# Peptides against a protein of PDB entry 6B4E: the designs that were tried, part 139

Target 1, 295 residues: chain A of PDB entry 6B4E
Amino acid sequence: TNFDKISKMFWHYKDKIAQIKQDIVLPIKKADVNVRNLLSRHKRKINPKFGQLTNSNQQLFKIQNELTQLINDTKGDSLAYHWILNFIAKAVVHQAETEVRVKPESALPLGKLTLYLLVQFPELQELFMARLVKKCPFVIGFTCEIDTEKGRQNMGWKRNNENKWEDNTSYDERMGGILSLFAIITRLQLPQEFITTTSHPFPIALSWHILARICNTPLNLITNTHFVILGSWWDAAAVQFLQAYGNQASKLLILIGEELTSRMAEKKYVGAARLRILLEAWQNNNMESFPEMSP

## One batch from the design tools (peptide; made by RFdiffusion4, then SolubleMPNN)

Design b2_p23_2_s3 (from b2_p23_2, 11 letters changed)
Fold by OpenDDE base, seed 3:
Formats: structure tokens, C-alpha cells, sequence
Structure b2_p23_2_s3 (fold): chain B 295 residues (1-295), chain A 23 residues (1-23)
């Protein structure tokens, strides 16, 4: 029963992507030249901002303000506004696929920025989630077989310039990067200005859903990627997850770190080996989190 | 973060289901 619900949710977001294309992306191509020029200028200003993030809160706040202004400049036209938000959703996920995959700790400033934007511009939430699920279904704990082309496509596999599937390492790293970002978002506190007025759009409970759903996934569908993304999640959110759920969190971490890895031991997955190392580090009171950002 | 009550019950169910499958 739970798998059917997850599947329905997956396809909901797939449909949302199609809707975004129909209702936002395609219509803007037919929009007035002035609107298109405005959006082109804004796109050029917005895109480099994500790469300008550092471990500095001061820099983060600067970028937040700059992006807020740029987005607000589009609010006079609803279609333009939604187009910019969809662009941002795509850009954030792309940043996770490219930068976070090689520097996981960069998920923290990116996650803080993203969470701020998600709260400041609520219409971004559906756009962002749809993009996340399309690119990395693991964010909702969805898994399907990858023995078919459709299955691979559903799980976010890409083809290269030669129309060949990307290599396993590239896929694993991309999925890890995206999941790291999502995990960070789920474990972050709302900015102080929003705590009393807004609920968290993607709370820590969504991390629980990821882990639990993966644990409930039929073992024949479990791949190295599952362990890679669990390791990425662990680095990003395990400390805060334990703080949130206490003993229940501990039990779930043991289930993924010990039980799931043991059940799949015959596969000798590199990701599983890493997850065991993380479990052992925790058992030795050496669980680490990403360093906090500097003022 | 404070747990939503609705999320906590579903989470417990997932945990129980996992135990049955891994057992």
C-alpha cells in the first residue's frame, strides 16, 4: 500500500513537470519581446549567484537580498514570475548536481539559500520539488527497476552525447549531490524572520520518509546508489536527525547502517562499505556534521 | 525541529514495516 502511494506521488511530480512546460515555459516563448528580454537579463544575473556562495553568512545574506530583488522585479507579470522561479528551481538542482557532488559541504550554504527562497516565494516549492523528484526520485524514497530504459529514465539516469547511459559513478555522484542538498534543507531551521509566521516547507520528517521508504524497498531493487545517497544523507543530516527523533532515529540509523548493509553484503557495494564506516564512526562517538558557516 | 503529529504516526508505521521485512 505504501509503495502505491509513493508511486502516485512520483507520477504527480512527473506530471507537474509536464504542466510546467505547458503552462510556464512554452507560453513565455510567445510572450512580448520586452518580457523575454527582461527574463533573459534576469536569468544572466541570477545564474552566477549560486556559484558565488561561500561558507560565509554575510555572503549568503548578500546573495539572498540580490536574488529577492531580482525575483520581485518580475512579480508584475505572473507568467514571468513563475518562469523565474522555475529557472531558479532548475539552477539550484543543477548546482547540486555539479558542485555539491564534488564538495558536499557546499550543500549547507546552497541549502540555506534555497530554504530562504522557498519560504520567501512559496510558489517555488512545487516547482522545486517537481524538479528534485524528476532528477533524483530518492528524495521521496521512490525506487523502480533500472533494467529497462524507462526504469532508468524514471530514476533520473541521463544519456551522454553518444546516447549512452552515464557511468555508474557519475550517476551515483549526481544523486548524492542532489540528496545532500535536500537532506540539508530538511534539517535546517527556518530563518529567524520566518519562524513565527511560516511552517517549514520540507521538514526533517521528509528525511525520515527517505530512510524508511528505502528500508522498506524490496532488496532486489536496492543498488549501490541507495547506499551512496544514504551516505550523502548521513553526512548532511544524521546529527540533526538524531537530535530530532532520538531513539527512533538511532534505530533507523542502525537499520540502514547495519541491517540493510548486512542484507546486501554479497553485492559488495562500495556505498554500503562507506555507510558501515559512518555507522562505526557514530558507534565510536565520532559522528561528524558539516562545519557551521562563518558569520 | 518540532515533529508534526501526523508525520510521527506514519513514520512509526514505516519503521514497523521495515522490522517485519528485515526480520
Amino acid sequence: as target 1 above (295 residues)
Amino acid sequence: MPKSAADSEEDKKFLEELEKQLS
Scores: peptide ipSAE 0.131, ipTM 0.706, DockQ to the pose 0.068
Fold by OpenDDE base, seed 4:
Structure b2_p23_2_s3 (fold): chain B 295 residues (1-295), chain A 23 residues (1-23)
Amino acid sequence: as target 1 above (295 residues)
Amino acid sequence: MPKSAADSEEDKKFLEELEKQLS
């Protein structure tokens, strides 16, 4: 693992967030009133769609079509188009932080929708990845110390209105929710209509990178959150990961499930205990995945 | 060097080889 490369990638996306604010978010506030009104209306129509997802593919396809139309309505104005995509990127990540956090299996319909949009609107890819890395650096296997305010900020910790850091549990759950979504996206197949024409924007290889980079992370930087997100990843993608990489996947799952947990046993992390349970379930041929969506 | 879960030379090579192939 080249940690310098990972750091460069992390800062690239941090810079991208700053650029998005400067080039997209701020300019639209000064845009023509008609454009602002259009985007306000579209925002109101788009935002509830993510909460309307169910385990139904029919409902998914309906929402995909509705969102596609709403996004296409903005293509006549490049700034408006990029603004609406950035809004969607933020909304998807927010949904992961809130709904997927409490109901991990909801990552599947959300991930399918997101993957569709990422392929249908390629400009969403960079906007979405930048938002993911900002909120959950674990998606690229980035880890830094959290002993400093800057370190905590870099790792996506939030402060409340009283300038108090969020609770560890809240942080862990948010990170788990975001990582679940990303893991799902990496293990999903492209929609059939795109398989022959488009490469997967965030393929299963990115799951490999997450796990491998965590395994190479200095143990003094490993926290309960690492185990929580690994557990979230496991629930979301372990079955498909094993299918993709076979024995190599097995070795990596053993590294995170057995070796990493054993090395950190003295910390008695709750997330590590859960990951150990997942490993044991797999060893007993009881590995489960999220249920497939209904027709 | 700070220890990691993949601190063995074998594990490091394993991770590096596959990361290169998948990059």
Scores: peptide ipSAE 0.305, ipTM 0.870, DockQ to the pose 0.739
Fold by OpenDDE base, seed 2:
Structure b2_p23_2_s3 (fold): chain B 295 residues (1-295), chain A 23 residues (1-23)
Amino acid sequence: as target 1 above (295 residues)
Amino acid sequence: MPKSAADSEEDKKFLEELEKQLS
């Protein structure tokens, strides 16, 4: 694992967030009143759509069409278009932090919607990835120490208005929610209409990188959160990961489920205990995936 | 099916590195 490369990617996306603020968010505040009003109306229509997702493909397709129309209405103004896409990127990640956090299986419809939008609107890809890395660096396998304020900030820890860090459980759950969404996206097939014309923007290989990079992370930097997000990833993508990489996937699942957990056994991490249970379920031929969506 | 990279030399190297580090 090239940690220098990972660090460069991390900072690239951190810089991208700053650039988005400077070149997209702030300029819109100074834009023509008609543009601002348009975007305000579109924002109000777009935002509730993510919460309207269900386990129904029919409902998914409806929402996809509605969002496509709303986004297309902004294409006449490049700045407005990029602003709407950035808003969507933020909204999707926020949905992962709030709803997927408490209902992991909701990552499936959200992931399908997100993947559709990422392919339909390629400019969303960089905006979305930047938001993901800012909120959950685990999506690229980045880890740093959290003994410093800067380290915690880099790893996506939040402070409240009283400058108090969020509790460990809240952080773990948020990271798990975001990672679940990303894992789902990586294991989904492209919609049928795109298979022959477009490459997958975030393919299953990115799941490989997450797992491998975590396994190569110095043990003194491994926390309960690492095991929590690995468990979230497992529920979301392990079945499809095994299908994609076969024996190599099996080796890597054993490395995280057995070896990494064993090396960290002295810490008695709750997340590690859960990952062991998932490993045992797999060994007993009881590996589960999220239920498929209804027609 | 998603594009498989299971046969890539890079992926093989990743596993080898992991095995060495976790051993």
Scores: peptide ipSAE 0.160, ipTM 0.706, DockQ to the pose 0.068
Fold by OpenDDE base, seed 5:
Structure b2_p23_2_s3 (fold): chain B 295 residues (1-295), chain A 23 residues (1-23)
Amino acid sequence: as target 1 above (295 residues)
Amino acid sequence: MPKSAADSEEDKKFLEELEKQLS
């Protein structure tokens, strides 16, 4: 693992966030009133759609079509188009932070929707990845120390209005929610209409990178959060990961489930204990996946 | 180098091999 490369990727996306603010978000505030009104209306229509997702493919397809139309309505103005995509990227990640964190299986419909949009609107890909990395650097296997304020900020820790850090449980749950979404996206097949024409924008190999990079991370930087997100990943993607890479996947699952947890046993991390349970379930041929969506 | 979960030579080789295959 080249940690310098990972660091460069991390900072690239941090810079991208700043660029998005400067080149997309701020300029739209000075745009024509008709454009601003259009985007305001679209924002109000788009925002509730993510909460309308259910375990129904029929409902998913309906929402996909509605969002597609709303996004297409903005294509006549490049700035408006990029603004609405950036809004969607933020909204999807926010949904992961709020809903997926408490109901992990909701990552499946959200992930399907997101993957569809990422393929249908390629410009969403960089906007989405930048938002993911800002909120949850674990998606690219980035880790830094959190003993400093800057380190915590880099790892996506939030402060409240009183400048107090969020509690560990809240942070862990948010990271788990975001990682669950990303894991789902990486293991999903492209929609049927795209399979023959488009490559997967965030393939299953990115899941491998997450796991491998964590395994190569210095143990002194490993926290409970690492185990929490690994557990979230496991629930979301372990079955499909094994299907994709077979014996190689098994070795990596053992490395995170057995070796990493054993080396950190003295810390008595709750996340590590859960990951051990997941490992044991797999060893007993009881590995579970999220249920398939209804028709 | 700081100790990691993949500190063995075998584990390092394994991860490197996979990286080459998946990149």
Scores: peptide ipSAE 0.299, ipTM 0.869, DockQ to the pose 0.736

Design b2_p23_2_s4 (from b2_p23_2, 10 letters changed)
Fold by OpenDDE base, seed 3:
Structure b2_p23_2_s4 (fold): chain B 295 residues (1-295), chain A 23 residues (1-23)
Amino acid sequence: as target 1 above (295 residues)
Amino acid sequence: MPKSAADSPEDQKFLEELEKKLS
C-alpha cells in the first residue's frame, strides 16, 4: 500500500469539493433566473425520489427513468447540468447517512440506482467520489489521526452549531451507512444495457483496496469506526467478494476478521466484536447477504 | 514499518502483489 498516493488521492477529492463550490454551486446563484427556477423545480422533484425506493425492481426502473428525464432536461446548460449532478451526488450520500444507516439493506436499491446514474451520466462519477471521500474517507482506505480537530474534520466528523463533535455512535453509524452504499456499488453488475459499452466505474477491486489498506494501516490509527465500516462492508459485499476473488478474498477476510480484531482486542471495540461474529458465522457456513430485490 | 494487522512479510507480499494487479 502506497499511503502517499492515497493521501494525494484524498486531497485531490478535497480540492475537488472546493472546486465544485467555486465553479458550480456559487456561480449558479448568479445564473439566469430561468435556469435557477428550472433547477429549483428539478431539485424538488428529484429529492424525494431516493426515499421512494423500495425492494422492487419495478419501482427502481420507474425512478431511474424519471431521474434520467429530469437530468436530461438540464443538458442544454452545462452549468445547470453539473449543478444537478452535484445535487444528486449529495442527495445519494445523504440518503446513505440517514436511511442506509438504520436500514442497511436499503443500500441495494440505492446502489442500483446510483450505479445506473453513474454510467448514464459519467460526469456524476467525479462529483460522487469527491462527496464520498469528503464524507467517508474510508471508501478509499484513507485514515488519519483523530486526536486533532483537523484530523477529525478530515475523517468526516461533524460539529454541531455549538461546535461540539457528534457522538461516536452517530459518526460510526453514518460511516457505516455510506460505506454500505459504496460496497454495494462495487459488487453490483452493470445494467445489462451498458455491459458491452462501458466499464464498471467503481468495480469490486475498490473493495479490495479498502480492506487491504485498512490491514496495512498502523494499529495506533485503528478505531472502532474501522471495525464498524468493515462490518457494514461485510454485510453488503462479502459474499460477492468471495465469489470474485476466491481464496485470495478468504485470506483478506481472515486478516480483517481474525487478525485485525485479535490485535485490537484490548480496546474491546463493539464494532470488532460484531465483525468477529460475522467471521464466525462465515466459518460456520452461515454467511448472509442482503435479499435480492423483487421484480 | 509501522505495526499493522498485515505486518508479516507474507501478508505484505500478498497484499502488495494483488494491489498492483488490481490497480
Scores: peptide ipSAE 0.133, ipTM 0.788, DockQ to the pose 0.715
Fold by OpenDDE base, seed 2:
Structure b2_p23_2_s4 (fold): chain B 295 residues (1-295), chain A 23 residues (1-23)
Amino acid sequence: as target 1 above (295 residues)
Amino acid sequence: MPKSAADSPEDQKFLEELEKKLS
């Protein structure tokens, strides 16, 4: 693991967030009133659609078509187009922080929708990844110390209006929700219409990077959150990960499930205990996946 | 190197070889 490369990637996306604000968000506030009105209407139509997802593929396809039309309506103005994609990127991550957090299996329809949009609108990819890294650096296997304000901010910790940090449980659950979504995206097959023409924008290899980088992280930087997000990843992608990499996947699952948990046993992390249970379930040939969506 | 879960030479070799292929 090259940690310098990971740090450079982390800061690249932090800079991208600043660039998005400067080049997309702020300019739209000064744009023509007709453009602002269009985007306001589209925002109101788009925002509820993520919450309208169910375990139905029929409903998914309906929402895909509706969003495609709404996004296409903005393509005549490059700034408007990028603004609406940035809005979508933020909305998807927000849905992961709220709904997926409490119902992890909801990551499947959300992930399918997101993957479709990422392929249909390639400009969404950098906007989405920047938002993911800002909110949950674990998606690229980045870890830093959290004993400073800057360290906590870099790792996606929030403060309330009273400048108080969020509680550990809230942070863990939000990180788990976001990582569940990302894990699902990495293990999904491309939609049938794209398989022969497009490469997967966030392939299963990115799941390998997450796990490997955590295994190489200095133990003094490992927290309960690392185990929580590994558990969330496991529920979302472990079966497909094993299918993709076979024996090599098995070795890595043992490293996180057995070795990492054993090395941190003195901390008695709740997330580590859950990950150990997931390992044992797999060893007993009882690895579970999220249920498939209905037609 | 700082102590990690994969600090053995065997684990390091394993992780590095496949991670490079997937990059």
Scores: peptide ipSAE 0.379, ipTM 0.894, DockQ to the pose 0.715
Fold by OpenDDE base, seed 4:
Structure b2_p23_2_s4 (fold): chain B 295 residues (1-295), chain A 23 residues (1-23)
Amino acid sequence: as target 1 above (295 residues)
Amino acid sequence: MPKSAADSPEDQKFLEELEKKLS
């Protein structure tokens, strides 16, 4: 693992967030009133759609079509188009932080929707990845110290209006929710209509990178959160990961499930205990995946 | 203390080879 490269990638996306604010978000505030009104209406129509997802593919396709139309309506103005995509990127991540956090299986419909949009609107990819890395650096296997305020900020910790850090449980759950979504996206097949014309924007190899980079992370930087997000990843993608990489996947799952947890046993992390349970379930041929969506 | 969970030469080779292949 080249940690310098990972750090450069991390800061690239941090810079991208700043650029988005400067070049997209702020300029729209000064845009023509008609453009602002259009975007306000579209925002109000788009935002509820993510919460309307169910375990139904029929409902998914309906929402995909509705969002596609709403986004296409903005293409005549490049700034408006990029603004609405950035809004969608933020909304998807927010849905992961809230709904997926409490109902991990909801990552599947959300991930399918997101993957569709990422392929349909390629400009969303950079906007979405920047938001993901900002909120959950674990998606690229980035880890830094959290003994400083800047370190915590870099790792996606939030402060409330009273400048108090969020609770550890809240942070862990948010990271788990975001990682679940990303894991799902990496293990999903492209929609049939895109398979022959487009490469997967966030392929299963990115799941490999997450696991491998965590395994190479200095143990003094490993926290309960690392185990929580690994557990979230496991629920979301372990079955498909094994299907993709076979014996090599097995070795890596053992490395995170057995070796990493054993090395950190003294910490008695709750997330590590859960990951051990997942490992044991797999060893007993009881590995589960999220339920498939209905037609 | 070991530096990481994959500090063995075998694990390092395993991870590096696959990361390069999948990148």
Scores: peptide ipSAE 0.132, ipTM 0.789, DockQ to the pose 0.843
Fold by OpenDDE base, seed 1:
Structure b2_p23_2_s4 (fold): chain B 295 residues (1-295), chain A 23 residues (1-23)
Amino acid sequence: as target 1 above (295 residues)
Amino acid sequence: MPKSAADSPEDQKFLEELEKKLS
């Protein structure tokens, strides 16, 4: 694992967030009134759609079509187009922080929608990844110390209006929700219409990188959150990961489920205990995946 | 679902190195 490369990626996306604010978010406030009105209307129409997802593919396709139309309506103005995509990127991550956090299986329809949009609108990819890395740097296997304020900030910890850090449980759950979404995206097949024309923007190899990078992370930087997000990843993608990489996937699952948990046993992390349960379930041929969506 | 990928000696070595680090 090249940690220098990971750090460079992390900071690249941190810089991208700043750039997005400067080049997209702030300029639109000075845009033509008609553009601002269009975006305001579209924002109001787009925002609730992520919460309208169900386990139904029919509902998914409906929402995909509606979002596609709404996004296409903005293409006449490049700034408006990028603004709406950035809004979508933020909204998707927010949905992961809220809905997926409490209902992990909701990552599947959300992930399918997101993957469709990422392929349909390639400019969304960098905007989305930047938002993901900012909110949950675990998606690229980045870890730093959290004994400093800057370290916590880098790892996506939030402060309230009183500058109080969120509680550990809230942080863990948010990270789990975001990582669940990302894990789902990495293990999804492209929609049929794109398979022959487009490469997967966030393929299953990115799941490999997450796990491998965590395994290579210095033990003194491993926290309960690492185990929580590994558990979230496991529920979301372990079955498909095993299908993709076979014996090597198995070995890596053993590394995180057995070796990493054992090495950190003295910490008595709740997330580690859950990951051990997932490992044991797999060893007993009881590995589960999220149910497939209905037609 | 993604297609199955063949194991490579490079990946095996990589995993072995990880095991050593976790020991």
Scores: peptide ipSAE 0.246, ipTM 0.739, DockQ to the pose 0.054

Design b2_p23_3_s1 (from b2_p23_3, 13 letters changed)
Fold by OpenDDE base, seed 5:
Structure b2_p23_3_s1 (fold): chain B 295 residues (1-295), chain A 23 residues (1-23)
Amino acid sequence: as target 1 above (295 residues)
Amino acid sequence: SEEEKKREEEIQKLIAELEKEIS
């Protein structure tokens, strides 16, 4: 694993976040009042859509169409268009942090919606990835020490208004939620209207990178969170991952489920224990996936 | 295809690296 490359990628997206603020978010505050009003109205209409997702494909298609129209209404102004896409990127990640963390299977409809939007509006891809990496560096397999304030910030830890770090459980759950969403996106097929004309923006190979990079991470940097997000990934994508890479996928699943957990056994991480249970279920031909959505 | 071949080679390399690290 080339950790220098990963680090460069991490900082690229950190810089992108700063650039987005300077070139998109701040300028819109000085934009024409009509543009600001338009965006305010659109924001209010868009924001609840993500919470309206269910296990229904019909509901998904409805929301896709509604969001498509709302986004298209902004294309006449490049700044407005990028602003609304950035808002959507933030909203999707926020939904993962709040809803997916408590109901992992909700990642499926959210992931389908997100993938559709990423293909329909390619400019969303960089905005979304930057937000993902900022909030959950695990999506690109980045890990650093969390013994320092800067290290914790880089790994997406939050502080409250009293400058107190969030508790470990909250952090683990948020990271798990975000990674579940990303994992789902990587294993989804493109919608039928795009499958022959467009390449997948975040293909299953990115799941491979996550697993491989975590496995190669220095053991002194491995925490309970690593195992939690691996478990989240497993629930979200393990079945499809095996379908994609066959025997090679099996080897990697054994590496994370057996070898990595064994190496860290002395830590008695609860996340590691869960991952081992998932491995055992697979070995007993009982690997489960999220249920398919209804028509 | 050539692209598929390259992907497979990359996978094999990654697995080898992983096995070395975990071993």
Scores: peptide ipSAE 0.032, ipTM 0.656, DockQ to the pose 0.083
Fold by OpenDDE base, seed 1:
Structure b2_p23_3_s1 (fold): chain B 295 residues (1-295), chain A 23 residues (1-23)
Amino acid sequence: as target 1 above (295 residues)
Amino acid sequence: SEEEKKREEEIQKLIAELEKEIS
């Protein structure tokens, strides 16, 4: 694992966030009133859509079509188009932080919707990835120390208005929610209409990178959160990961489930204990996946 | 295929690296 490369990727996306603010978000505030009104209306229509997702493919397709139309309505103005995509990127990640956090299986419909949008609107890809990395650097396997304020900020920790850090449980759950979404996206197949014409924007190989990079992370930087997000990933993608990489996947799952947890046993991390349980379940031929969506 | 071969080689290299680091 080349950690310098990962660090460069991390800072690339941090810079991208700054660029988005400067070149997309702020300029819209000075745009024509008609454009601002359009975007305000669209924002209000788009926001509820993510919460309307269910385990129904029919509902998914409905929402896909509605969002597609709303996004297409902005294409007449490039700045407006990019603004609405950035809004969607933020909204999707927020949904992961709130809904997926408490109901991990909701990552499946959300992931399907997101993947569809990422393919239908390619400009969303960089916007979405930048937001993901900002909120949850684990999606690219980035880890830094959290003993400093800057370190915590880089790792996506939040503070309230009183400068109090969020509690560990809240952070762990948010990271787990975001990573669940990303994991789902990486293991989903492209919609049928795109399979022959488009490459997967975030393929299963990115899940491999997450696991491998975490395994290679210096042990002094490994925290309970690492194990929590690995557990979240496991629930979201382990079955499909094994299908994709076979024996090599098995080796990597053993590395994270047995070897990494054993190395950190003295820390008595709750997340590590859960990951061991997941490993044991797999060894007993009881690996579970999220339920498939209904028609 | 050549693509599959490259993929396998990459995976093997990565696994070897991981095993070394964790062992």
Scores: peptide ipSAE 0.030, ipTM 0.634, DockQ to the pose 0.083; fails the geometry check
Fold by OpenDDE base, seed 3:
Structure b2_p23_3_s1 (fold): chain B 295 residues (1-295), chain A 23 residues (1-23)
Amino acid sequence: as target 1 above (295 residues)
Amino acid sequence: SEEEKKREEEIQKLIAELEKEIS
């Protein structure tokens, strides 16, 4: 693992966030009043759509169509189009931080919707990835120390209005929610209409990179959060990961489930304990996946 | 310990090899 390259990638997306603010978010505030009104209306229509997702594919398709129409309405103005996509990117990640956090299986419909939008609107890809990396650097296997304020900020920690850091449980759950979404996206097949014309924007190989990079992370940087997000990833994608890479996948699952947890045993991380339970379930031929969506 | 060091090296080697295989 080349950590210098990962660091460069991390800062690339941090720069992208700054660029988005400068080139998309701020300019739209000075745009024509009609454009601002349009975007305000669309924002209000788009925002509730993510909460309307269920375990129904029929409902998913309905939401996909509605969002597609709303996004297409903005294509006449490039700035408006990019603004609405950036809004969607933020909204999807926010949904992961809230709903997926408490109901991990909700990552499946959200992931399907997101993947559809990523393919349908390619400009969303960089916007979405930048937001993911900002909020959850684990999605690219980036880790830094959190002993400093800057380190915590880089790793996506939040402070409240009293300048107090969020509690560890809240951080862990948010990271788990975001990582669950990303993991789901990496293991989903493209919608049928795109399979022959488009490559997967975030393929299963990205899951491999997450696991491998975490395994190669210096042990002094490994925290409970690492194990929490690995557990979240496991629930979301382990079955499909094994299908994709077979024996090599098994080796990597053993590395995270057994070797990494053993190396950190003295820390008694709750996340590590859960990951070991997942490993044991797998060893007993009881690996579970999220339930499939209904027609 | 030397044993722990050896184990760490083996794990790192395995990870590196796995990364190479899928690259």
Scores: peptide ipSAE 0.034, ipTM 0.654, DockQ to the pose 0.693; fails the geometry check
Fold by OpenDDE base, seed 4:
Structure b2_p23_3_s1 (fold): chain B 295 residues (1-295), chain A 23 residues (1-23)
Amino acid sequence: as target 1 above (295 residues)
Amino acid sequence: SEEEKKREEEIQKLIAELEKEIS
């Protein structure tokens, strides 16, 4: 694993966030009142759509169409268009932090919606990835020390209004939620209408990178969160990952489930214990995936 | 097929990425 490359990628997206703020978010505040009003209306219409997702493909398609129309309404103004996409990127990640963290299976409809939007609106891809990396560096297998304030910030830790760090459970759950969404996206097939014309923007190979990079991470940097997000990934994508890479996938699953957990056994991480349970379930031919969505 | 070949090459690249660190 080339950690320098990963680090460069991490900082690339951090810089992208800054660029988004300067070139998209701030300029809109100075835009024409009509544009601001349009975006305000669209924001209000778009935001609830993510909460309207269910396990129904029919409902998904409805929301996809509605969002598509709303986004298309902004294409006449490039700044407005990019602003609304950035808003969507933020909203999707927020949904992962709030809903998916407590209901991991909700990542499936959210992931399907997101993947559709990523393909339909390619400009969303960099905006979304930047937001993901900022919030959850684990999506690219980036890890740094969290013994420093800057390290914690880089790893997506939040501080409250009293300048206190969020508790470990909250952080773990948020990271798990975001990672679940990303994992789902990586293992989803492109919508039928795009399969012959477009490459998958975030393919299953990115899941491999996550796992491999974590396995290669120095042990002194491995925390409970690593195991939590691996467990989240497992629930979201392990079945499809095995389908994609076969025996090589199996080796990697054993590495994270058995070897990595064993190496860190002295820490007694709860996340590691859960991951071991998932491994054992798989070994007993009881690996589960999220249920498919209804028509 | 070309697609299968490309996928296999990708897999091998990924394996190599992992094996360099675990071997």
Scores: peptide ipSAE 0.031, ipTM 0.664, DockQ to the pose 0.114

